# Peptides against a protein of PDB entry 2AKA: the designs that were tried, part 58

Target 1, 299 residues: chain A of PDB entry 2AKA
Amino acid sequence: MEDLIPLVNRLQDAFSAIGQNADLDLPQIAVVGGQSAGKSSVLENFVGRDFLPRGSGIVTRRPLVLQLVNSTTEYAEFLHCKGKKFTDFEEVRLEIEAETDRVTGTNKGISPVPINLRVYSPHVLNLTLVDLPGMTKVPVGDQPPDIEFQIRDMLMQFVTKENCLILAVSPANSDLANSDALKIAKEVDPQGQRTIGVITKLDLMDEGTDARDVLENKLLPLRRGYIGVVNRSQKDIDGKKDITAALAAERKFFLSHPSYRHLADRMGTPYLQKVLNQQLTNHIRDTLPGLRNKLQSQL

## One batch from the design tools (peptide; made by RFdiffusion4, then SolubleMPNN)

Design b2_p14_3_s1 (from b2_p14_3, 4 letters changed)
Fold by OpenDDE base, seed 3:
Structure b2_p14_3_s1 (fold): chain B 299 residues (1-299), chain A 14 residues (1-14)
Amino acid sequence: as target 1 above (299 residues)
Amino acid sequence: SEIEGILELIEELE
């Protein structure tokens, strides 16, 4: 069962190399959310390393195909520089930034051309995600005035595909009804069949408020439900707080919170990773016959 | 071709 995700990795790499990503409906999980929703932190928590670009405004400016592979060794590889193994994840971050700038220039623009990054680690489950640029309302720097719509159009190229699952990342300390992630998901998946909800920043909610109804799937029901997570604060990230310690704190948060204690075993980053692994695997299995037929017709 | 190789792998997993 675990071998299906590596298969998708090979498909993604092959199609990326020939520039045909737009023509294929690959089984995948696209990560969507507003700026500062916590997407990057979720992905870094899976890996247990700081490796994604950080900063103000639009940080992710190209789709990042993140392929996590369970391995006895820890290193990363980029499709655009085959044969180079990265063992320093700061170098991974720098390479993402450099490769992004190479294509987009210095204007902080966006490009639909994916970066393919494979991470081998003993600390990950097999999982492939497509991290997409964060939705924004305000251009920064010399970004074009219509950057918001450019981002939306880019996201739509992924999330409109029938075989694309949507990981919708929303912060709990904002009105969920105004979640950019859930709005776009509802637009392309009105029945909530392809959407997995992630609720971040549960630790930043006002005293006396909670997201229990959301997490119990009672407010805005999704077939695949919601999973709450607690990411490191920006202060903790800047201070290079250990991710392992942060994961322990996350567990403690759910166990000790009166509103979430009963859900604790179905919350947190480790559980999210497990669920995504399982759902992606099952999704690949369900879509493989159709994909095979499509590929065969192209021979 | 690369596509043929991928197809073979898919068929093995089905």
Scores: peptide ipSAE 0.118, ipTM 0.781, DockQ to the pose 0.150
Fold by OpenDDE base, seed 5:
Structure b2_p14_3_s1 (fold): chain B 299 residues (1-299), chain A 14 residues (1-14)
Amino acid sequence: as target 1 above (299 residues)
Amino acid sequence: SEIEGILELIEELE
């Protein structure tokens, strides 16, 4: 049986071409979280490259359909510029920024129109994610005063879909009860059937505190559980710390931490990638019959 | 069409 994730990629591309991507209940994983929750860092860790926009305020301002494809070669392609292969991921970042600005303008507004980015790499598992704008409370720059609600409305277009899995990214150094990601997930998935929890910033927790209860799925249970990760610090990102080195440090963190060592084999970015690949694959398989029927009705 | 091709593939995989 062929890998099902590439099938969804083709569906996403086809639907984007006809302007129906956001309207269809495709099997997909939407990434949600507050600003600075670590979403972009998690995605970059999957690729092993710095390629997402950085800065103050809202980083992601359009949905980014990130299609990771395991390949013998490493390059990126955008749906909006077919045929152009990007091997410099700095250029990928610049293209995302340029394409975002083209649609939203320079006022740091948002748009629901997705950017479709495919990354071929020998270092990735097949995985498709939809990175969504970070939830915020305070407008910055020339953002409209209702930007919070605009973002929320955009997120709801994705996460309300029954075939959408939710990757809820929450920082450990904040009260989990106040997690924007888990709040929105609970709103649309009250039984916790579609939500995968990611806990970032475990290394930034106060001494003597830990997120063990969260990671053991005891505090706010999710059917699909929680996975802890350790991302590069902002200083490390600015200093261009190697992601491979960061992944090694992440592994060391879990293995050496008294509260997490027993969970270490079920933590970290590589494990998260594997879990997401498996869950997405299974989810696609389960939803294919329904998707087929919907596609047939659109012919 | 591309959709038709995808549908055929889905049918083969089911």
Scores: peptide ipSAE 0.127, ipTM 0.793, DockQ to the pose 0.147
Fold by OpenDDE base, seed 2:
Parts: sequence; structure tokens; C-alpha cells
Structure b2_p14_3_s1 (fold): chain B 299 residues (1-299), chain A 14 residues (1-14)
Amino acid sequence: as target 1 above (299 residues)
Amino acid sequence: SEIEGILELIEELE
């Protein structure tokens, strides 16, 4: 079972090479959330590096298949640039931006064609995620007026698949009833069987309020539950606050908060990474027989 | 093919 996630990586790579990615129901985790919900920060915290595009508006404009592989060395590789090892994660960010622009042009449009990025690191657990464009209602730059619906259509290509788990990222400082992530998840997973809730920005909630009921799975129950995280603030990101320091601050936040201290061992980015690794592994195991049958039928 | 190799691996892991 130790090699199940790498197996899915090989499947993803193989099917990408033959242009069949969109038609396959691979066991995977799709990351969904509104713009500025904290998706990129969660992913970067897993790696411990700043490597994702940042900015206002739609940052992710193509699906990013992020394959994390535990290794003694630290480097990144793109499927579209085989043989090139990236050790500077700023160069990784630039390559994502360049490859995105190559396909979408300069109009900040979107494309459903994935970018496949593999990151080897001693600091990661084996984990594969598909980062999807952030949901928005406001076009930016030269984006078409219907960009909201284009994004939704793209997301639906992933989240409607039965073998797709949904990592729904929602900020705590907004009404969860209006969470774009939870709305789309509920639309395709009405019984909450495939959805994992991530609550960000717990440190930005109004004084006297907390998300305890949500995190205890009592408000909007999901079978797979909720995990709270604390990401770097925009100020911290701009100031290039170290991710290691941020993770320590996150731990301190949960331990010291009267509403969350009893949940602290089941909160935070490191715990989230472990849970996702475990859930993905189990999900792959459960779906392997069906996947085998589908692959055999395609020979 | 690569797919055949993957299928074999799946069978080994089951």
C-alpha cells in the first residue's frame, strides 16, 4: 500500500501523455475554493516553499496537478519539461506562469489543460492534489464576462467524478453558508461523502466569535470532517515570513485558543497533510478494482 | 505499453 500514491502519479503521467486525462475518473483530490480563500497558502505550506503564482484576481488559471513525493533530495520537475530539475522554487513559480501564459495567452483566460508538477522533498508526505482555479464573480483584465461560468465548468469536470475527493477551502472570517467551496461541493456531493472541509483564516475572525461548531462537524456536517488551519497573512507573505515560523505560530494559535485547544491535535497544516495522505491512500485502495477494469477496457 | 505496465503493478498491489 506504500506505493499507491506513486502509482496514481504514474497513471496521471501516462494518461497525460496520451491526452486522456479529462476522460478518466482517477482517484484524486481536487482543491476548490473562492479567490483568496487560502488554497495556495495551504499547498505551499505542505511543501515549505513559495512556488505558486500570487496576485489579485484569478491566480490559478489551469489545473495544477501537484504531486508531492517524499525524497531525500529537494527539487521539482514538470511533465512538460522532462529532464529539467528545478531547485529554485522561484523558477518553479515562473515556469508555472510561463506555461500558463503559453496556453491561455496574455488575456488572463483559463484552460482546462493541466500542468503536471512533481515536487520531491524530505519535508512532504506522498500526496497528489489538483489545484483548481479560484471561483470568482468578477472578471479581471481582459477576461471574458462569463469567466465565472468558465471556471465553474472547469471545476465541474473534476468534482463531478465519483473518484474525486473534494478539498473544500473556506475562510472562517466569511459566512460559511455562503462559501463558494461548500456550495459547489454540496451541489455535486449532497450527502457530504467526498468532501473534506478546510477552514482558513481562523485568526482573522471577529473578536468574540469562533468556528468551534464548524470544526466539531456540528454546523454543516461532512462525513470526512473539517480541519482548521492558520496561514500566513498577506502582510506575512509580503514580508516573506518563513513558512516554518508560520507553522509554529499555527500550532501555538490552536493550543492557546480557548475554543480550539481541545481540538489542537486534530488541527493545523501538518495534521491536514497526514489526513490527506491517509484518505487518498485509502481512496486509491478502494477504487483500484474499478480503475483496473476501466484501464483494461481501454487496451 | 506503459498502461500495461501499470495494470501489472495494480495487480501486484491488490
Scores: peptide ipSAE 0.138, ipTM 0.795, DockQ to the pose 0.148
Fold by OpenDDE base, seed 4:
Structure b2_p14_3_s1 (fold): chain B 299 residues (1-299), chain A 14 residues (1-14)
Amino acid sequence: as target 1 above (299 residues)
Amino acid sequence: SEIEGILELIEELE
């Protein structure tokens, strides 16, 4: 069962090599969220390393195909520089930034051309995600005035595909009814069949409020449900707080919170990884026959 | 080709 995800990785690599003109609807999980929704932190928590660009405005400006592979060793590889093994994840971050700038230039523009990053680690489950640019409404720097629409158009190229699952990342300390992630997900998946909800910043909610109804799938029902997570604060990130310690704190948060204690075993980053691994595996199995037919027609 | 190899693998898994 677990071998299906590596298969999709090979497909992704092969199609990237032959160009983006291949109209293939690969089984995949696209990650969507507004700026500062906690999306990058969720992905970094999976790896247990800081490796994604950070900053104000649009940080992710190209799709990042993040292929997590369980391994006895820990290192990263980029498809655009095969043979180079990165063991310093700060260098991984720098490479993402450099490769992004190489294509987009210095104007903080975006490009639909993916970066393919594979991370081998003993701390990950096999999992492939496509990280997409964060939704924004205000251009920054030299960004074009229509950057919001450019981002939306890019996201739509992925999330409109039938075989694309959507990981919608929303912060709990904002009005979830107005979540950019959930809005775009509902637009392309009105019945909530392809969307998995992630609720971040549960620890930053106002006193006396909670997201219990959302997490119990009672407010905005999704077939695949919601999973709450607690990420490191920006202060913790800047201070290079250990992700392992943060994961322990996350577990403690859910166990100790009166509103979430009963859900604690179905919350948190480790559980999210397991769910995504299972969901992706099952999704690949369901879509393989159709994918085979499409591939055969392209020979 | 790489695609052919992948197709063969898919067929084995079905």
Scores: peptide ipSAE 0.127, ipTM 0.789, DockQ to the pose 0.148

Design b2_p14_3_s2 (from b2_p14_3, 4 letters changed)
Fold by OpenDDE base, seed 5:
Structure b2_p14_3_s2 (fold): chain B 299 residues (1-299), chain A 14 residues (1-14)
Amino acid sequence: as target 1 above (299 residues)
Amino acid sequence: DEIEELLELIEELE
């Protein structure tokens, strides 16, 4: 079976080189969520490596097109530095930071210009995600006072596209009804057709509370449902806790939790990867005819 | 030329 995701990656790379035509709706998954919602941790868990910038406030300041490609080899490459293979993921992190700073400066500003990163790994499923800046209300550093709206406007450029799936990342230890991710998703996808909910920080919920109703798709129904995950804590990240160990702990969490045990096989990062791979593949298949027609009209 | 190449790729997958 020809992998549709790698094809779209090639299309995406080609379009990025030409300048993203606002009229082309490539099938993609945009990752949205508030600051510290756990977006970056989810992505790192997919790769099994620490490779994303860390820090307080807005860490992702440019869209990161993360193309995961299942391969026998493990390395990363950037579209902006073709031919260079990164095998040290700390260098990948540094390159993201450097490339971000090159465009945005040191003021912690944002830019709509994507960074395109492809990761080849035997530990990943084919999956392309667009990591977007975290929604925030408070400017940091030399950010403009309207940074919140700048971020929202940037997100809207992606999530308003009909062929864009939305990975809405929400922390369970916050009011999910007021989730920034779910709110923006509802705004652009009122029928919940394009949105996949990810619930993080399930391990940080107060004793006696749970997100079972959300995870069972009963509170805020999404056609594509919700998947709970347990990410490494900031302490674990700072302590360089192994992602593999964290994934094992995540599995144990769901299996041992009385509210989630019955859902355990449909929870966790590995299941999320599988679902996203499948959803993206199917979405590509469904949207390719329309994409073809649109491309033909541009000839 | 690039669009044509992309179309060819899409057609190969359909």
Scores: peptide ipSAE 0.200, ipTM 0.829, DockQ to the pose 0.152
Fold by OpenDDE base, seed 3:
Parts: C-alpha cells; structure tokens; sequence
Structure b2_p14_3_s2 (fold): chain B 299 residues (1-299), chain A 14 residues (1-14)
C-alpha cells in the first residue's frame, strides 16, 4: 500500500494551509538530533542531491516537511510556491534559506511554521520526513539566549504526538549516553515504541572502538532497532563528492569492518530508506482508522 | 469541503 504515503502528503499539505502542523496528530517521522549529528547528510543521501542549507550553528530553523516521491522525473516543489518546478537543487537550497529568512529574519532565530518541500525522483522511495532544528546548547550570532529551549519546545510539539515516529540521529564518535536525540526520544517514548535509531560517523570512531553493541540493540534497546550509516566527510561535501560514490564507500565500509561485516546487510543509507518507507507505510495503515474518526468528528 | 474529500480518499485506501 505505497499510496498511503502520498495520502499523508496531501493531509500534511492541507493542514499546513489551515493551521499548525503540530496541532494534528498525523502519522509522520520526525527527525531529531544535535547539531552536527549528520541529519542533513542523511536526508541529502536519500535524495542523492545537495539541497539543504549548510553552515555553522543552527542550519534548520523551521520544520522541513520533506516529501520524497518516486517518479520518472526529477524536480522539487514547494507548497508556498505552487506551480514552480525546481530542477536545480542549488535553487532548492536557496529557496529554503530565503523562505526561512522571510519568516525568522536574519538573526538566526527559529519559527515553528513548517516549510513543505516535495521532491520527485526516480532514485527515491516514497518517504516523508519532518526535519527539525538541531538541538544546541550555545546561542550563536544574534540568536536569543534561550534558543536551546525554543528548539526543545518546537521538537516537543512533534515528538510528543502518539502518531509521530522519531528518527533519532546520533553520532558514533560521541558518547551515545549523552545523545540529545536519544535523550529526547527516551523522554517522550520511554518504552522505545516510536523511536528508530540512526548512528552516524561510524567511520570517525577511534581505532579499537566500535558501536557494535549499539547497532546490535544491546546498549540502549529500541523496539525498532538501530541502523548505522556513513556520510560524506566535510571535505567530500566541500569537494562535491558524488553521493553515489559515497554510498558505495559506505557499503564497502560495513563489509570490510570486522565489527560490522555481519550486520552489513542491515546497515547503510539504502537500507535505512527502505526500512523507513516500510515502517511509515505500516504506521500510516495502523493510524488511518483513528485519523478517519478524527476527521469525521470535524464535520 | 476539503475534509470531506480527504475522508473519501482515506476510505478508498482502507
């Protein structure tokens, strides 16, 4: 029932037009993680294009409803700019930045008003994600001193919803016990029913250390488990390394690593995308009756 | 009106 994800897309678009997305408990996946956890790289790897804002500090400053749609053609559309098709993904990035700045100003502030971006591509599975601002502790530039709490409050509007799945993105080269993503997930999903763990930066771990225990779901168990990924390095991003080549390198990493080779078929960006597609589809199916009842009550 | 359309779509996909 792949058509269920497009249904959620229509619902998201409709409710975005009439009110705050967080007010409706839509079946969705919210992406959470600290700054520099690798969230943007994961999303760009799904699309196979560089299209998200980059920079120091808070990059995502509004919720980004990213709707991936498998199609024979490749282009992007914004809900706020109907009828305009973007084929240059640099223009997509610029539009995100411009639309963000239009609402938040130039002070690096945040807004809870979502941006709805739909990407049509032959290289994607149907998948909808809500990218949320990266959690931070230190204000930068002209950010308000309480920016940490503003971000947290924004995230909570999404992740507290019962129909929200949580994609918790954590870097392996940091203490996972201190992962902001896993902490917030545990707070709102103590039984680990709604949380999917993503472990990035596995290639940046110190020699003699590994995240095998985490990836095997032994350290911080989640019902939906963990998937490891290897993103492009900052050097590779700056050098505009081809994402296809990066995905091949990721596969090679897992296959050749003594600690991960036995997990290789359940790791990597392509597997993550597949799992998210399946889990979202199933989740939508499970929540549709409740959603129908909710809509009926609004008539 | 839009809600009715969405309900119809949901019912068709169930």
Amino acid sequence: as target 1 above (299 residues)
Amino acid sequence: DEIEELLELIEELE
Scores: peptide ipSAE 0.194, ipTM 0.825, DockQ to the pose 0.151
Fold by OpenDDE base, seed 4:
Structure b2_p14_3_s2 (fold): chain B 299 residues (1-299), chain A 14 residues (1-14)
Amino acid sequence: as target 1 above (299 residues)
Amino acid sequence: DEIEELLELIEELE
């Protein structure tokens, strides 16, 4: 059977070229979470490279359609500059920033127009994610005072779609009951049918506390469950700690932690990537008939 | 043209 994810990638590219008609509900995974929830680190861990904008405040200011493609070679391509192969992922980061600024200006505003980035790598599974701006409550710099609502409105354009799965990224070292990601997911997916929970910062929880109940899907049940991950610390990122080494440390964390050892084989970034690949593939298969009908209406 | 091609691909996969 032909891989379904590349098919959806082609659809995404085609729709981006003709202008996204709001009426197209492509099977996709939207990544949502509060500012500093660890979304960027999760995505970078999939690729094994640092390539996303970093800094204070809102770093993702346009939707980023991140298409991961398993390949023997490693390089990135943007839809807006076809034919240019990026092998330096710092240049990828700079291009994201430049392309974002080109559309939004320098005021740190946001735009709903996606950036389409394809990453070829031997270290990835086929997987497409839509990274969305981090939810924030406080405007920074020259951001408009209603930036919180602008971000929320942008997120809603994606997560309200029936064919959109939601990767809700929440930090464990914060009150999960107040998770921005889980709140927005609950708003648009009250039955928890489309939401996959990711719990970050498990290594930063207070001594004597754990997220076992959440990870076992007992506290806030999601049909698709929760997966815990451990990202590099900011110190590790600044120190340019290798992501491969960080993934090994993540595995060790789960195996050695009394509360998580029994879950270790169903935790961590590699497992998350595998689950997302499977979930997306199955979701595409289930939605293809409806997608066909929608495409026919676009002719 | 591109949409038609994609429709054909979808039909082949179903």
Scores: peptide ipSAE 0.205, ipTM 0.830, DockQ to the pose 0.185
Fold by OpenDDE base, seed 1:
Structure b2_p14_3_s2 (fold): chain B 299 residues (1-299), chain A 14 residues (1-14)
Amino acid sequence: as target 1 above (299 residues)
Amino acid sequence: DEIEELLELIEELE
């Protein structure tokens, strides 16, 4: 049975080429979260490589359509530079930055025009995510004063689509009630039907506190539930801690934590990948008939 | 037309 995710990837590429990205309700997962919520780290953990731009403030300034494809080989390709295979993921990072700057200029502005990146790897499951700019309250550099609203408007272009699943990334060491990710998700998905909660920074919670109620889906229920993950600390990133080692530490964290050990098999980055792969596959299957009909009506 | 080809592929998978 052919995987449905690669099919949608081809659709995404085709529609990107014709400039219809915003008009087509493709089955997809949009990643939303506040600045420093851990979105980039989650995505990098899927790939097992450091390849996303890093820095202070708004790092992701264009939507990044990240297409993960299980393959016997490891390399990346951009839709905007077809035929060039990237095997050095630092070069991937640089290309994202360069392509972002090409469109947005030097003012650190944002653009709704996606970057399409495909990563082939033996270490990934087939999965497509749309990484969106982090929600912020504070303009930096030459950003316009209304940058917060520009980001929100851009996010809304994705998350309002009925066929868009929402990966809401929230840090555990902040009040969940103030989660930018969950707020925007609830605005467009009030019944919690399309939202998958990811709770990061569980290892940074104050002593004597835990996110058990959240992870057990008892505090702010989502139909698709919550998955906790533990990303590398900034110290670990600066120290070039291996992602594989970090994933092992994540597993150990959940297994050894009194509040999370009973959930450990349903937590962590590897489990998140599996869940997202399955949910996206099922979602594609459910939405393809409607998509077909829509496309046929345009011919 | 790439879209037509993709439509055909979708139909084959259904």
Scores: peptide ipSAE 0.213, ipTM 0.833, DockQ to the pose 0.186

Design b2_p14_3_s3 (from b2_p14_3 with S2E E7L)
Fold by OpenDDE base, seed 1:
Structure b2_p14_3_s3 (fold): chain B 299 residues (1-299), chain A 14 residues (1-14)
Amino acid sequence: as target 1 above (299 residues)
Amino acid sequence: SEIEEVLELIEELE
């Protein structure tokens, strides 16, 4: 059984090298969500490491092509500095920040130029995601007043592509009808064919409320459905709670919650990883023939 | 080119 995800990684790397990554309709998953929706936490939970920039306001300011590769070894490498292996994931975070600042300058602006990061780990499934800047309405620092639209325009470069799956990350403790992630997804995928819903912050919902209807795909139906996850709280992050422990707590949360226990086997970060791996693999298989033909025509 | 190499790999997998 051939894993096709590494093949797409090579495609991504090759096209990044020639500066055409944004113009290619590669089979990929773009991660979208509002500020503080929990995108970074979801991605870090996949790796089991803290490695993404953190802070208030806009954190991700360039697309991050995150290539997870199951391996017996654990290290990271960047396309922009081949040959350097990172085993300290804090250094990975610092490199992302440095490389972002190098291109965007000091004004905390954004750039559409991707950072390509590959993480080898025995704890991951093969999975490639494009982490995109969080949607925001409020400029910070020296950001231009139209930063909201700049971010949206950047996101649209990815999510409008037919071969792009959309991982729409929405917090449960906010009105789903106002989800920035689902709004942008619906704009480009009105039939909900390419969108996978991720519901975060289920543990932060008001007592007496739940997201059962959402998770059961009854409120805002997506063909690919919704998966609930529980990320570390800010307190947990500040307290340096281990991600492995957090994943165990997540499992316990779903199993013990009256509204979610019947869904527990189809919830949580590990299940999300499996689903994304499978969906991406299938998506690649379906799209590769067409991609091949397009690429051949360009030679 | 790297693209050609990838194309060859794709063709082998199909």
Scores: peptide ipSAE 0.104, ipTM 0.763, DockQ to the pose 0.151
Fold by OpenDDE base, seed 4:
Structure b2_p14_3_s3 (fold): chain B 299 residues (1-299), chain A 14 residues (1-14)
Amino acid sequence: as target 1 above (299 residues)
Amino acid sequence: SEIEEVLELIEELE
């Protein structure tokens, strides 16, 4: 029996080819979070490579359909340049930037047209995520004054879909009650049925504080719960700290922390990846009958 | 078409 996630990948590719991206209610996970919430770091930790654009302001300006495929080989492919295999992930980053600029121009504008990136790796589980632009309130460069609302409108095109799961990424070193990710998730998923909470920057919390109540699903309950992660610091990134080493440090963090040690086996990037794989697989299975009907209606 | 192929696969899984 074929894996369900690769099947949905084929659906995504097929619909992208015919220009129906915005109208699709595919079983998928949309990643949402404020700027600097740690979204890019979470995704890069899944791959084990630095490959996403970085910088000040809005980094992701088009939806990125990130299709992770477990494979014996490691390389990336873009749907817009089929047949070209990228083995240098810096080149992947540059291609994302170039393809983004090609459509949006140089004004740091946004576009709802997705970039489709498939990454083959022995270090990943099958997993598809849609990385969305980070929520922002401040225009940068020559962005229009209403860029905040443009981003929100774009996000809403994805997260309002019934078959869309929401990976809400929130930093622990900020007031979680005011999390942009959790706010938008609650707006479109008031019962918390489609939202998975990710709490980043747990290592950057003020001394004497912790996010235990959130991680135990006691403060802002989500049906699908919360998973804490520890990403590389900017210093670590600049110092070219290996992601593998960072994952080991993350494990050590949870095991050694008095507030989190009892949760350690249900925390961290590897566990998050596993949970997302399982939840997406189950979600696809549940939505397949509906997908069939939709596809039939489009033929 | 690719859509038809995927539809067939879905039908096989049901």
Scores: peptide ipSAE 0.088, ipTM 0.755, DockQ to the pose 0.186
Fold by OpenDDE base, seed 3:
Structure b2_p14_3_s3 (fold): chain B 299 residues (1-299), chain A 14 residues (1-14)
Amino acid sequence: as target 1 above (299 residues)
Amino acid sequence: SEIEEVLELIEELE
């Protein structure tokens, strides 16, 4: 069943090449969240490498189809430059930035045209995610004043699709009731059938507060539940703290926290990756018959 | 076509 994810990867590649991404409801996971919610950190933690653009304001400005493939070797490939293998993940970051700028220009605008990135690694499970621009209300630089709505419209192109699962990333140190990720998820998935909640920044909550009720799925219930994670701090990222060490610290955090200890085995980045792999695989299986019929009708 | 190739793959996995 692990071969189902690579199958969807081929579909994504084919449709990206012909520019018909909107015409097919592919089984996929779209990652949504506000700016600085921790989306990029979650994805980098899956890979165990720093490879995503960083900075102030809107960093992700094009959809990034991130295809993780378990392999004996470690390298990355872009669909837009076939045949080139990247072994330096800093160069991967630079290529994302360059390819983004090539399409959007230097005005920090956005484009709905995806970047397709495949990462082969012995340290990943097969998993495909679509990283979407972070929701923001404040234009930066020469961004258009309606950038908030442009981003929202772009996200809606993905999350409104019936076969799209939604990875809603929300920081714990902010009011969850005001989570941009959960708001958009609730709008398009009112019954909570397609939404997986990720709670970041649990280590940054005020003393005497916790997100136990959220993580136990009691506050804002989702059928697929919530998974808490602890990402590297900005200081840790700037200091180039090893992701492996960060994952160990994350495990320690959940085990040692009085409010989360009982949930520790169902928390953290490794568990999240496993759950996403399983849920995506099952989701693909359930949607394959319909997908086949749609493809046949396009012949 | 690429679509035909993918369809064949889907059929093999079902």
Scores: peptide ipSAE 0.067, ipTM 0.738, DockQ to the pose 0.151
Fold by OpenDDE base, seed 5:
Order: structure tokens, then sequence, then C-alpha cells
Structure b2_p14_3_s3 (fold): chain B 299 residues (1-299), chain A 14 residues (1-14)
């Protein structure tokens, strides 16, 4: 029996080839959050490689359909350059940048046209995520003055879909009640049925403060709950700190923190991967009948 | 088509 996530990946590839149909709601997870919320770091931690564009402001400027596939080998493939296997993830990063610039130019504009990236790795669980541009209020470079709204409109194309799960990434060192991610999630998912909360930067909270109530799902309850993670600092990223070491440090953080120790087994990047794999798998199963009907109508 | 093939797979999984 074929796994459900790879099956949906094939559907995604097929639909990308023929043009995305707005009427077809594929089961997927859209990643949303403000700029610098830690979205890219979370995704890189899943892969265990540095492969996403870096910089200030809007880094992700096109939707990135990231298909993680558990495999005995490690390499990446892009849908736009079929047959080329990338084993150097720096080259993957460069390809994302090049492909983004090809469409958007050098003005740091955005495009709704997805980049499809598949990563095979023994270190990943089967998981498909759509990384979306970070929400921002301030245009940079030659971006249009309404870039904030362009980003929001792009996000809405994904998160309004009934079969879209929302991975809402919020930094703990900011007011979570004003989280851009949680706000947009609440707007399109008022009952909190499709939203998974990720809380980053827990290690950057002021002394004497914690996000325990949020992580225990007591402050802003989501049906699917919250998972805290600790990403590498910008200094660590610039210094090329090993992701494996960072994951170990993350584990240590939760185990040693007085407010989080009791939650430690349900926190961290590895647990997040597991949860997302399970959530997506179950979600696919639940949506398959409807998907079948829609596919049949397109034949 | 690829879509038809995937559709068949979906049907087999149900």
Amino acid sequence: as target 1 above (299 residues)
Amino acid sequence: SEIEEVLELIEELE
C-alpha cells in the first residue's frame, strides 16, 4: 500500500503541471507567520540542512511546496528542473533564489506561482508543507507599497481552503495575542479546527516569563494544540552551527526549563515533525473521498 | 493520464 502523503505529492505535481485549479482543495499544510517568526528555521530543522534563502525582510517570495520524503538516500529535486538531483543543499538554496528571481525580478516582489521542491532524506518523515511569504507591514527595496496586502491575499488563497491545515508560527518573545499568524488563522479558522500552533523563540523570552499557558493550550486554545520549538539564533546560523547540535540543545532547553520540563516530550522539532506527519496523514484520509469526487469531475 | 492513475490509487485506498 502506498503512503498517503506521497500520493498527494503526485497529485500536487500533476496539478502543478497543468496549472493549479482553485477549485481543487488538496490536503496540505500552509505555513504562516510574520517575518522573522522562525518559519524557515523550522523547515530547515526538519531537513537537517541549510537550504532556504536568508536575509532580512521578505525571504520567501513565492510559495514553496516542500515535499519531504523519507528515503534511504539524501537529495533534492525541483519540479521545474526535472531529472536534476541536488545533493548539495547550498545549491538547493541557490536554485530557490535563482528561480524566485527569474519570476519576481530583483525588486523583491512576490509571485503566487509555487516552487515545488522535493527532498528525499533518511532523516525526515513524509511531510508536505507550503511555505508562504512572511507577513510584513513595511516594504523593502523596490517592493510595492501595498506588499503587505499582496502577501495577505496570497496567503488567503491557501488558508481559506477547507482542506488546508494551517501551521501558525509565532515567536514567544512577542505578544502572542497580537501574533500575525494566529490572527490570520483565527480569521479563516474561527473554530480552531485546522490550525496547529508553533511557538518559536522560547529561549529568547524575558527572565521570569514563559509561554506555558500557551503551550498547554489554555490561553488561545486550538483543537490541534501548540508545539514549542527552539531554533538556531541568527548568530548560530551565520556561524553555520550544526542543526543536529541545535536539536540537541532544543531538547536540553525543554528538559531543563522549569516551566516546560513537564511538556518536554511533546515539544521540539522532532515531535513537531511526527505530529505534522500524523496530522497530515489523517487529514488526507479524511479528505480523500471529497478529493476523489473533485478529480472525477475534472476528467 | 497521471490524474487518472492517481484517482485509481485513491479508489484502491478507499
Scores: peptide ipSAE 0.078, ipTM 0.754, DockQ to the pose 0.184

